# Peptides against a protein of PDB entry 8PQO, part 173

Target 1, 252 residues: chain A of PDB entry 8PQO
Amino acid sequence: VLLKEYRVILPVSVDEYQVGQLYSVAEASKNETGGGEGVEVLVNEPYEKDGEKGQYTHKIYHLQSKVPTFVRMLAPEGALNIHEKAWNAYPYCRTVITNEYMKEDFLIKIETWHKPDLGTQENVHKLEPEAWKHVEAVYIDIADRSQVLSKDYKAEEDPAKFKSIKTGRGPLGPNWKQELVNQKDCPYMCAYKLVTVKFKWWGLQNKVENFIHKQERRLFTNFHRQLFCWLDKWVDLTMDDIRRMEEETKRQ

## One batch from the design tools (peptide; made by RFdiffusion4, then SolubleMPNN)

Design b1_p24_5_s2 (from b1_p24_5, 14 letters changed)
Fold by OpenDDE base, seed 5:
Structure b1_p24_5_s2 (fold): chain B 252 residues (1-252), chain A 24 residues (1-24)
Amino acid sequence: as target 1 above (252 residues)
Amino acid sequence: MSIYTTQDYVDLALFLLDLILKYD
């Protein structure tokens, strides 16, 4: 088991982020090949547990049509089915990702707290002290181009180049986080993303767990770079606007 | 909702499949 807490600092408020996140997810979904094909929603219902109230979703991603034919032919049963269980109780979220073939041998859990701070809180997920001792804190800097793979880089999604017309935020220089402390006019937040990766196959545990973390970091980095650079597209949207977008995306 | 796309899960599945095919 390998745990890391990714801390993504953004020059937006927690309330703004809720809109921005949903917009960015919807926008990214629109760009997917085949739209919602292969995504089965098993459960979509409200939940309440231990004071946590939100929406629970269970989706199965049937990926057979998304891979080459020869891959599908070689894949054992369940290998191309990914289960996503999500508990959305903003500002808290939890996602559990499993593979149907690997069953209990593979798990990715992402628990996120969105806080109006600069990533300075320790153990926001309230782990036991012994468990927290083994968690590496990883700061993601959305303005740092060196954290972005060349194949992922887009100039229009570069926070170091983007300036929001509507808010005046950006571009983000090398010391933008430090400057936020002195800039009372700009809201800020941190997404504390505790990622737990569990892979049980002997001999591959560390390799796979580290690889998955690299992919998670990559995903978080790219997503939040987009979120910020799309600020002018979503900052004036209401939750009703977002709901309409989500409905439109589901139809594709 | 989660920030993961279908393509993200395709990449994950392909990675896992590669492991499966090499291990078995």
Scores: peptide ipSAE 0.639, ipTM 0.944, DockQ to the pose 0.747
Fold by OpenDDE base, seed 3:
Structure b1_p24_5_s2 (fold): chain B 252 residues (1-252), chain A 24 residues (1-24)
Amino acid sequence: as target 1 above (252 residues)
Amino acid sequence: MSIYTTQDYVDLALFLLDLILKYD
């Protein structure tokens, strides 16, 4: 088991982020070939547990049509089925990712708190001390180009180049986080993303767990760079606007 | 809503499948 807490600082408020996140997810989905093909929604219902209220979803990603025929023919039963269980109680979220073939031998858990701070809170997920001492804190700087793979880099998604017309935020220079403290009119937040990766196959645990964390970091970095650079597209939208957009997309 | 796309899960599944085919 390998745990890391990724802390993503953004020059947006917690309330703004809720809109921006949903917009960015929808936008990323539109750019996919085939749209929602292969996605089965098993459960989509409200939940209440231990004072936590939100929406629970269980989706199965059937990926057979998304891979070449020869790959599909080689894949054993369940290997191309990914289960995503999500508890969305913003500003808290939890996602559990499993593979149907691997069963309990593989698990990715992402628990996220969105806080109106600069990533200074320790153990925001309230782990036991013994567990917390083994968690590596990783800060993601969305303005740092060196954290982005060359194949992922897009100039239109570079926070160091983007200037928001509507808010005046950006571009983000090398010391933007330090300068942000002195900008009383600019909101900020941190997404604390505790990622737990578990892989039980002996001899491959460290390799696989570290690789998955590398991919998670890549995903978080790219997503939040997009979210910020799309600020002018979503900052004036309300949650009702987002809900309407989602319904319109659903009809397509 | 989850920030993961279908392509993200395709990449994950292909990675896991590579492990399955090599070690099972």
Scores: peptide ipSAE 0.638, ipTM 0.944, DockQ to the pose 0.736
Fold by OpenDDE base, seed 1:
Structure b1_p24_5_s2 (fold): chain B 252 residues (1-252), chain A 24 residues (1-24)
Amino acid sequence: as target 1 above (252 residues)
Amino acid sequence: MSIYTTQDYVDLALFLLDLILKYD
């Protein structure tokens, strides 16, 4: 088991981020080949547990049509089905990712707290001290180009070049986080993303767990760079606007 | 809603499948 807490600081408020996140997810889904094909929603219902109140979703991603024919032919039953269970109680959310074939031998858990701070809180997920001392804290700087793979880089999604017309935020220079502390009029938040990766096959645990973390970091970096650079597209949207976008995405 | 796309899960599935085929 390998745990890391990724801390993503953004020059947006916790309330703004809720809209921006939903918009960015919807936008990314629209750009996917085949849209929502292969996504089955098993459960979508409200939940309440231990003071946590939100929406629970269980989705199955049937990926058979998304891979080459020879891969589909070689894949054992269940290997191309990914289960995503999500508990959305913003500003807290939890996502659990599993694979039907791997069953209990593989799990990715992402627990996120969105806090109105600069990533200075320790153990926001309230782990036991013995567990917390083994968690590596990883800071993601959305303005740091060195954290972006060359193949992922797009100038239009570079926070160091983007200037928001509607809010005046950006571009983010090398010391943007330090400057943010002194800017009383600019909101800020940190997404504390605790990622747990479990892979139980002996001899492959470290390799697989480290690889998955690298992919998660890459995903978080690219996603939040997009979220910030799309600020002018979503900052004035209402939740009703977001709902319409989600419905349109489901139709594709 | 999670930030993961279908393509993200395709990449994950292919990675896992590679392990399955090589290591039983």
Scores: peptide ipSAE 0.610, ipTM 0.937, DockQ to the pose 0.731
Fold by OpenDDE base, seed 4:
Structure b1_p24_5_s2 (fold): chain B 252 residues (1-252), chain A 24 residues (1-24)
Amino acid sequence: as target 1 above (252 residues)
Amino acid sequence: MSIYTTQDYVDLALFLLDLILKYD
């Protein structure tokens, strides 16, 4: 088991982020070829547990059509089915990712708190001390190009180049976080993403778990760079706007 | 909401499949 807490600081408010996240997810989905194909929604319902109220979703990603034929032919049953269970109670959310073939031998859990701070809270997920001491805190700087793979880099998604016309935010220089503290008119938040990776195959745990974390970090970095650089596209949207957009998308 | 795309899960599945084919 390998735990890391990724802390992503953004020059947006917690309330803004809710809109931006949903928009960015939708936008990213639109950019995918064959969007929606292979995604089965098993459950989509409200939930309430221990005072946590939100929306629970269980999706199965049937990826057979998304891989080459020869890969599909070689894949054992269930290997190309990814289950995503999500508890969305913004500003808290939890996602559990499993694979049908791997069963209990593989799990990715992402628990996220969105807080109006600069990533200064320790153990925001309230882990036991013994567990927390094994968590590595990883700060993601969306403006740091060195944290972005060359193959992922896009100039239009570079916070160091982007200037929001609507908000005046950006571009984010090397010391943008320090400068942000002095900008009373600019909101900020941190997404605390506790990622738990479990892989039980002997001899491969460390390799696989580290690899998965590397991919998670990559994903978080790219996503939030996009989110920020798309600020002008979503900052004026309301949650109602997003809901309408989602409804319209579902009807299509 | 989950920020993962289908492509993200494709990449994950392919990675896992590679492990399966090589070690299982």
Scores: peptide ipSAE 0.639, ipTM 0.945, DockQ to the pose 0.771

Design b1_p24_5_s3 (from b1_p24_5, 12 letters changed)
Fold by OpenDDE base, seed 5:
Structure b1_p24_5_s3 (fold): chain B 252 residues (1-252), chain A 24 residues (1-24)
Amino acid sequence: as target 1 above (252 residues)
Amino acid sequence: MSIYSTQDYVDLALFLLELYLKYS
């Protein structure tokens, strides 16, 4: 088991981020090949547990149509089915990712708190001290190009080049986080993303768990670079506007 | 909604499948 807490600092408020996140998800989904094909929604219901109230979703991603035929022929039963269980209680979120074939041998859990700070809180997820001491804190800097793979880089998604017309935020220079403290009119937040990766195959645990963490970091980095660079597209949107976009995306 | 796309899960599934083919 390998735990890391990714701290993504953004020059947006917690309230703004809620809109921006949903917009960015919807926008990214529009660019997916085949739209929503292969996504089965098993559950989509409100939940309440231990004071946490939100929306619970269970989705199965049937990926057979998204891979070459020869891959599908070689894949054992369940290997191309990914289960995503999500508890969305913004500003808290939890996602659990499993694979039917791997069963208990594989798990990714992502627990996120969105806080109006600069990533300075320790153990925001309230782990036991013995568990917390094994968690690596990883700061993601959305302005740092060196954290972006060349194949993922897009100039229009570069926070170091983007300037928001509507808000005046950006571009983000090398010391933008330090400078943000002195900008009284610029909101900020941190997404504390505790990622737990479990892979039980003997001899492969560390290799696989580290690899998956690299992919998670890559995803978080790219997503939040987009979120910021799309600020002018979503900053004036209401939640009703977002809901309309989500419905439009579902029809694809 | 989660920030994970279908392609992200394709990549994950293919990675896991590669492990199966190599080490199973």
Scores: peptide ipSAE 0.630, ipTM 0.944, DockQ to the pose 0.716
Fold by OpenDDE base, seed 4:
Structure b1_p24_5_s3 (fold): chain B 252 residues (1-252), chain A 24 residues (1-24)
Amino acid sequence: as target 1 above (252 residues)
Amino acid sequence: MSIYSTQDYVDLALFLLELYLKYS
């Protein structure tokens, strides 16, 4: 088991982020080839547990059509089916990712708290001390180009180049986080993303778990760079606007 | 809604499959 807490600081408020996140997800979905093909929604319902109220979703990503034929032929049963269970109770979210073939031998859990701070809270997910001491805190700087793979880099998604016309935020220089503290009118937040990766195949745990964390970090980095650089597209949207956008996306 | 794209899960599945093929 390998745990890391990724802390993504953004020059947006927690409330803004809710809109921006949903917008960015929807926008990314629009740009994806095949749209919702292969995505089965098993459950989509409200839930309430221990005072946590939100939306629970269980999706299966049937990836057979997304891979070459020879891969499908070689893939064992269930290997191309990814289950995503999500508990969305913003500002708290939890996602559990499993694979039918790997069963109990593989799990990715992402638990996220969105807080109006600069990533200064320790153990925001309230882990037991013994568990928390094994968590590596990883700060993601969306302005740091060195954290972005060359193949992922897009100038239009570079926070160091982007200037929000609507908010005046950006571009984010090397010391943007420090400067942000002095900008009383600029909101900020941190997404605390506790990622738990479990892989039980003997001799491969560290390799696989580290690899998955690398991919998670990559995803978080790219996603939040986009989210920020799309600020002018979503900052004036309401949650109702987002809901409409999501419904429109479902129809496509 | 999930920040994970279908492609992200494709990449994940392919990675796991590569492990299967290599170590099965």
Scores: peptide ipSAE 0.583, ipTM 0.933, DockQ to the pose 0.729
Fold by OpenDDE base, seed 3:
Structure b1_p24_5_s3 (fold): chain B 252 residues (1-252), chain A 24 residues (1-24)
Amino acid sequence: as target 1 above (252 residues)
Amino acid sequence: MSIYSTQDYVDLALFLLELYLKYS
């Protein structure tokens, strides 16, 4: 088991982020080949547990049509089915990713708290001390180009180049986080993303767990760079606007 | 909605499948 807490600082408020996240997800989905093909929604319902209220979703990603025929022929039963269980109770979110073939031998868990701070809280997920001492804190700087793979880099998604017309935020220079403390009119938040990766095959644990963490970090980095650079597209939207957009997308 | 795209899960599934084929 390998745990890391990724801390993503953004020059937006917690309330703004809720809109921006949903917009960015919807925008990314529009750019996907085949759209929602192969995605089965098993459950989509409200939940209440231990005072936590939100929306629970269980989706199965059937990936058979998304891979070459020869891959499908070699894949054992269930290997191309990924389950995503999500508990969305913003500002808290939990996602559990599993694979039908691997069963209990593979798990990715992502638990996220969105807090109106600069990533200074320790153990926001309230782990036991013994567990917390083994968690590596990883800061993601969305303005740091060195954290972005060349193949992922897009100039239009570079926070170091972007200037928001509507808010005046950006571009984010090398010391933007330090400067943010002195800017009373600029909101900020941190997404604390505790990622647990579990892989049980002997001799492969470290290799697989580290690889998956690299992929998660890559995803978080790119997603939040997009979210910030799309600020002018979503900052004036309400949650009702987002809901309407999602409904319109479902009709396509 | 999830921040994970279908392509993200394709990449994940292919990675796991490569491991299966190599070590099974």
Scores: peptide ipSAE 0.601, ipTM 0.937, DockQ to the pose 0.713
Fold by OpenDDE base, seed 1:
Structure b1_p24_5_s3 (fold): chain B 252 residues (1-252), chain A 24 residues (1-24)
Amino acid sequence: as target 1 above (252 residues)
Amino acid sequence: MSIYSTQDYVDLALFLLELYLKYS
């Protein structure tokens, strides 16, 4: 098991982020080939647990149509089915990703707290001290070009170039986080994303767990660069606007 | 809705499948 806490600092408020996150997800989904084909929603219901109230979703991603025929022929039963269980109680979220074939031998868990700070809180997920001391804290800087793969780089999604017309935020220079402390009129938040990766196959644990963390970091980096650079597209939207967009995406 | 796309899960599934084919 390998745990890392990714801290993503953004020049947006916790309330703004809720809209921006949902917009960015919906926008990315519209750009997918085949839309929502192969996604089965098993459960979508409210939940209450230990004072946490939110929405629980269980989705199955049936990926058979998304891979070449020869891959489907080689894949054992369940290998191309990914289960996503999500507990959405914003500003807290939890996602658990599993694969039918791997069963208990594979798990990705992402627990996120969205806090109105600059990533300065320690152990926000309230782990036991013995567990917390083994967690690496990783800061993601959305303005740092060196953290972005060349194949992922787009100039229109570069926070170091983007200037929000509606809010005046950006571009983000090399010291933007330090400067943010002195800008009383600019909201800020940190997404504390505790990622747990478990892979039980002997001899492959470290290799697989480190690889998956690398992919998670890449995803978080690219997603939040987009979220910020799309600020003018979503900052004036309401939650009702987002709900309409989600329904439109489901119809495609 | 999660930040993970269908393509992200395709990549994940293919990675796991590669491990199966190589080490099983």
Scores: peptide ipSAE 0.630, ipTM 0.944, DockQ to the pose 0.704

Design b1_p24_5_s4 (from b1_p24_5, 13 letters changed)
Fold by OpenDDE base, seed 1:
Structure b1_p24_5_s4 (fold): chain B 252 residues (1-252), chain A 24 residues (1-24)
Amino acid sequence: as target 1 above (252 residues)
Amino acid sequence: MSIYTTQDYVDLALFLLDLIKKYS
């Protein structure tokens, strides 16, 4: 088991981020080849548990049509079915990713708190002290180009170049986080993303767990760079606007 | 909603399948 807490600081408010996140997810979905093909929604219902109130979703990603034919033909039963269970109680979210073939031998859990701070809180997920001692805190700087793979880099998604016309935020220079501390007019937040990776095959735990964390970090970095650079596209949207976008995405 | 796309899960599945092939 390998746990890391990724802390993503953004020059947006917690309330703004809710809209921006949903917009960015919808936009990414629209850009996917085949749209929502292969995604089955098993459950989509409200839930309430231990004071947490939100929406629970269970989706199955059927990936058979998304892989080469020879892979599909050789893949064990269930290996191309990914289950995503999500508890969305913003500003808290939890996502659990499993695979039908590997069952309990494989799990990715992402627990996120969105807080109106600069990533300075320790143990926001309230782990036991002994467990928290083993969690590495990793800061993601969306303006740091060195954290972006060359193949992922796009100038139009570079926070160091982007200037929001609607809000005046950006571009984010090398010291943008320090400058943010001194600015009273710009909202800020931190997404505390605790990622737990479990892989139980003997001798492969470290390799698999480290690889998955590398991919998670890459995903978080690229996603939040996009979210910020798309600020002018979503900052004036309402939740009703987002709902309409989601409905349109489902139709594609 | 989660930030993961179908392509993200394709990449994950291919990685896992490669492991199965190599170590099964």
Scores: peptide ipSAE 0.547, ipTM 0.921, DockQ to the pose 0.742
Fold by OpenDDE base, seed 4:
Structure b1_p24_5_s4 (fold): chain B 252 residues (1-252), chain A 24 residues (1-24)
Amino acid sequence: as target 1 above (252 residues)
Amino acid sequence: MSIYTTQDYVDLALFLLDLIKKYS
């Protein structure tokens, strides 16, 4: 088991982020080849648990059509079916990713708190001390190009180049976080993403768990760079606007 | 909402499959 807490600081408010996240997810989905093909929604319902109220979703990603034929033919049964269970109770979210073939031998859990701070809270997920001592805190700087793979880099998604016309935010220079503290008119937040990776195949735990964390970090970095650089597209939207957009998308 | 795309899961699946074929 390998745990890391990724802390992504953004020059947006917690309330803004809710809109921006949903917009960015929708936008990313539009950019995908094949759209929502292969995604089965098993459950999509409100839930209430221990005072936590939100939306629960269970999706199965059937990836058979998304991989080369020879891969599909050789893949064990269930290996190309990924289950995503998500509890969305913003500002808290939890996602659990499993695979039908590996069953209990593989799990990715992402628990996220969105807080109006600069990533200064310790153990925001309230882990037991014994567990927390094994968690590495990893800060993601969306303005730091060195944290972005060359193949992922896009100039239009570079916070160091982007200037928001609507908000005046950006570009984010090397010391943007320090400068942000002095800018009372600019909101900020941190997404605390606790990622738990469990892989139980003997001899491969470290390799797989580290690899998955690397991919998670990559994903978080790219996503939030996009989110920020798309600020002018979503900052004036409301949650109601997003809901309408989602409803319209479902109808199409 | 989950920020993961289908492509993200494809990449994950391919990685896992690669492990399966090499180590199983």
Scores: peptide ipSAE 0.556, ipTM 0.923, DockQ to the pose 0.774
Fold by OpenDDE base, seed 3:
Structure b1_p24_5_s4 (fold): chain B 252 residues (1-252), chain A 24 residues (1-24)
Amino acid sequence: as target 1 above (252 residues)
Amino acid sequence: MSIYTTQDYVDLALFLLDLIKKYS
């Protein structure tokens, strides 16, 4: 088991982020080839547990049509079915990713708190001390180009180049986080993403767990760079606007 | 909503399948 807490600081408020996240997810989905083909929604319902209220979703990603035929033919039963269980109770959310073939031998869990701070809180997920001392804190700087793979880099998604016309935020220079503290009119937040990766196959634990963490970091970095650079597209939208957009997308 | 796309899970599945092949 390998745990890391990724802390993503953004020059937006917690309330703004809720809109921006949903917009960015929808936009990313539109850019996918084939749309929602292969995605089965098993459950989509409200939940209440231990005072936590939100929306629970259980999706199965059937990837058979998304891989080459020879891969599909050689894949064991269930290996191309990914289960995603999500508890969305913003500003808290939890996602659990599993695979039908590997069953309990494979788990990715992402637990996120969105806080109006600069990533200074320790153990925001309230782990036991023994567990917390084994968690590596990793800061993601969305303005740092060196954290982005060349194949992922897009100039239009570079926070170091983007200037928001509507808010005046950006570009984000090398010391933007330090400068942000002195900008009393600019909101800020941190997404604390605790990622748990479990892989039980002997001899492969370290390789798989480290690789998955690398991919998670890549995803978080790219997603939040997009979210910030799309600020002018979503900052004036309300949650009701987002809900309407989602309904319109479902009808297409 | 989850920030993961279908392509993200395709990449994950292909990685896992490669491991399965090596492990078998």
Scores: peptide ipSAE 0.572, ipTM 0.927, DockQ to the pose 0.724
Fold by OpenDDE base, seed 5:
Structure b1_p24_5_s4 (fold): chain B 252 residues (1-252), chain A 24 residues (1-24)
Amino acid sequence: as target 1 above (252 residues)
Amino acid sequence: MSIYTTQDYVDLALFLLDLIKKYS
């Protein structure tokens, strides 16, 4: 088991982020090959548990049509079915990712708190002290180009080049986080993303868990770079606007 | 809503399949 807490600082408010996140998810899904093909929504319902109230979704990603034919033919049964269980109780979110073939031998859990701070809170997810001492805190700097793979880099998604016309935020220089503290008119937040990766195959545990964490970091980095650079597209949107976009995305 | 796309899960699945092929 390998736990890391990724802290993504953004020059947006927690309230703004709610809109921006949903917009960015919808926008990203529009750009996917085949649209929503292969995604089965098993459950989509409100939930309430231990004071946590939100929306629960269970999706199965059937990836058979998304891989080469020879891969599909040789893949063990269930290996191309990914289950995503998500508890969305913003500003808290939890996602659990499993695979039908791997069963209990594989799990990715992402628990996120969105806080109006600069990533300074320790153990925001309230882990036991013994568990928390083994968690590495990883700060993601969306303006740091060195954290972006060359194949992922897009100039239009570079926070170091983007300036929001609507808000005046950006571009983000090398010391933008330090400067943000002195900018009383600019809101900020941190997404505390505790990622738990479990892979139980002996001899491969560390390799796989570390690899998956690298992919998670990559995803978080790219997503939030997009979110910020798309600020002018979503900052004036309402939740009703977002709902319309989500419905339109489902039709594709 | 999660920030994961179908492509993210394709990449994950392909990675897992590669492991299965090499180590099983």
Scores: peptide ipSAE 0.578, ipTM 0.928, DockQ to the pose 0.752

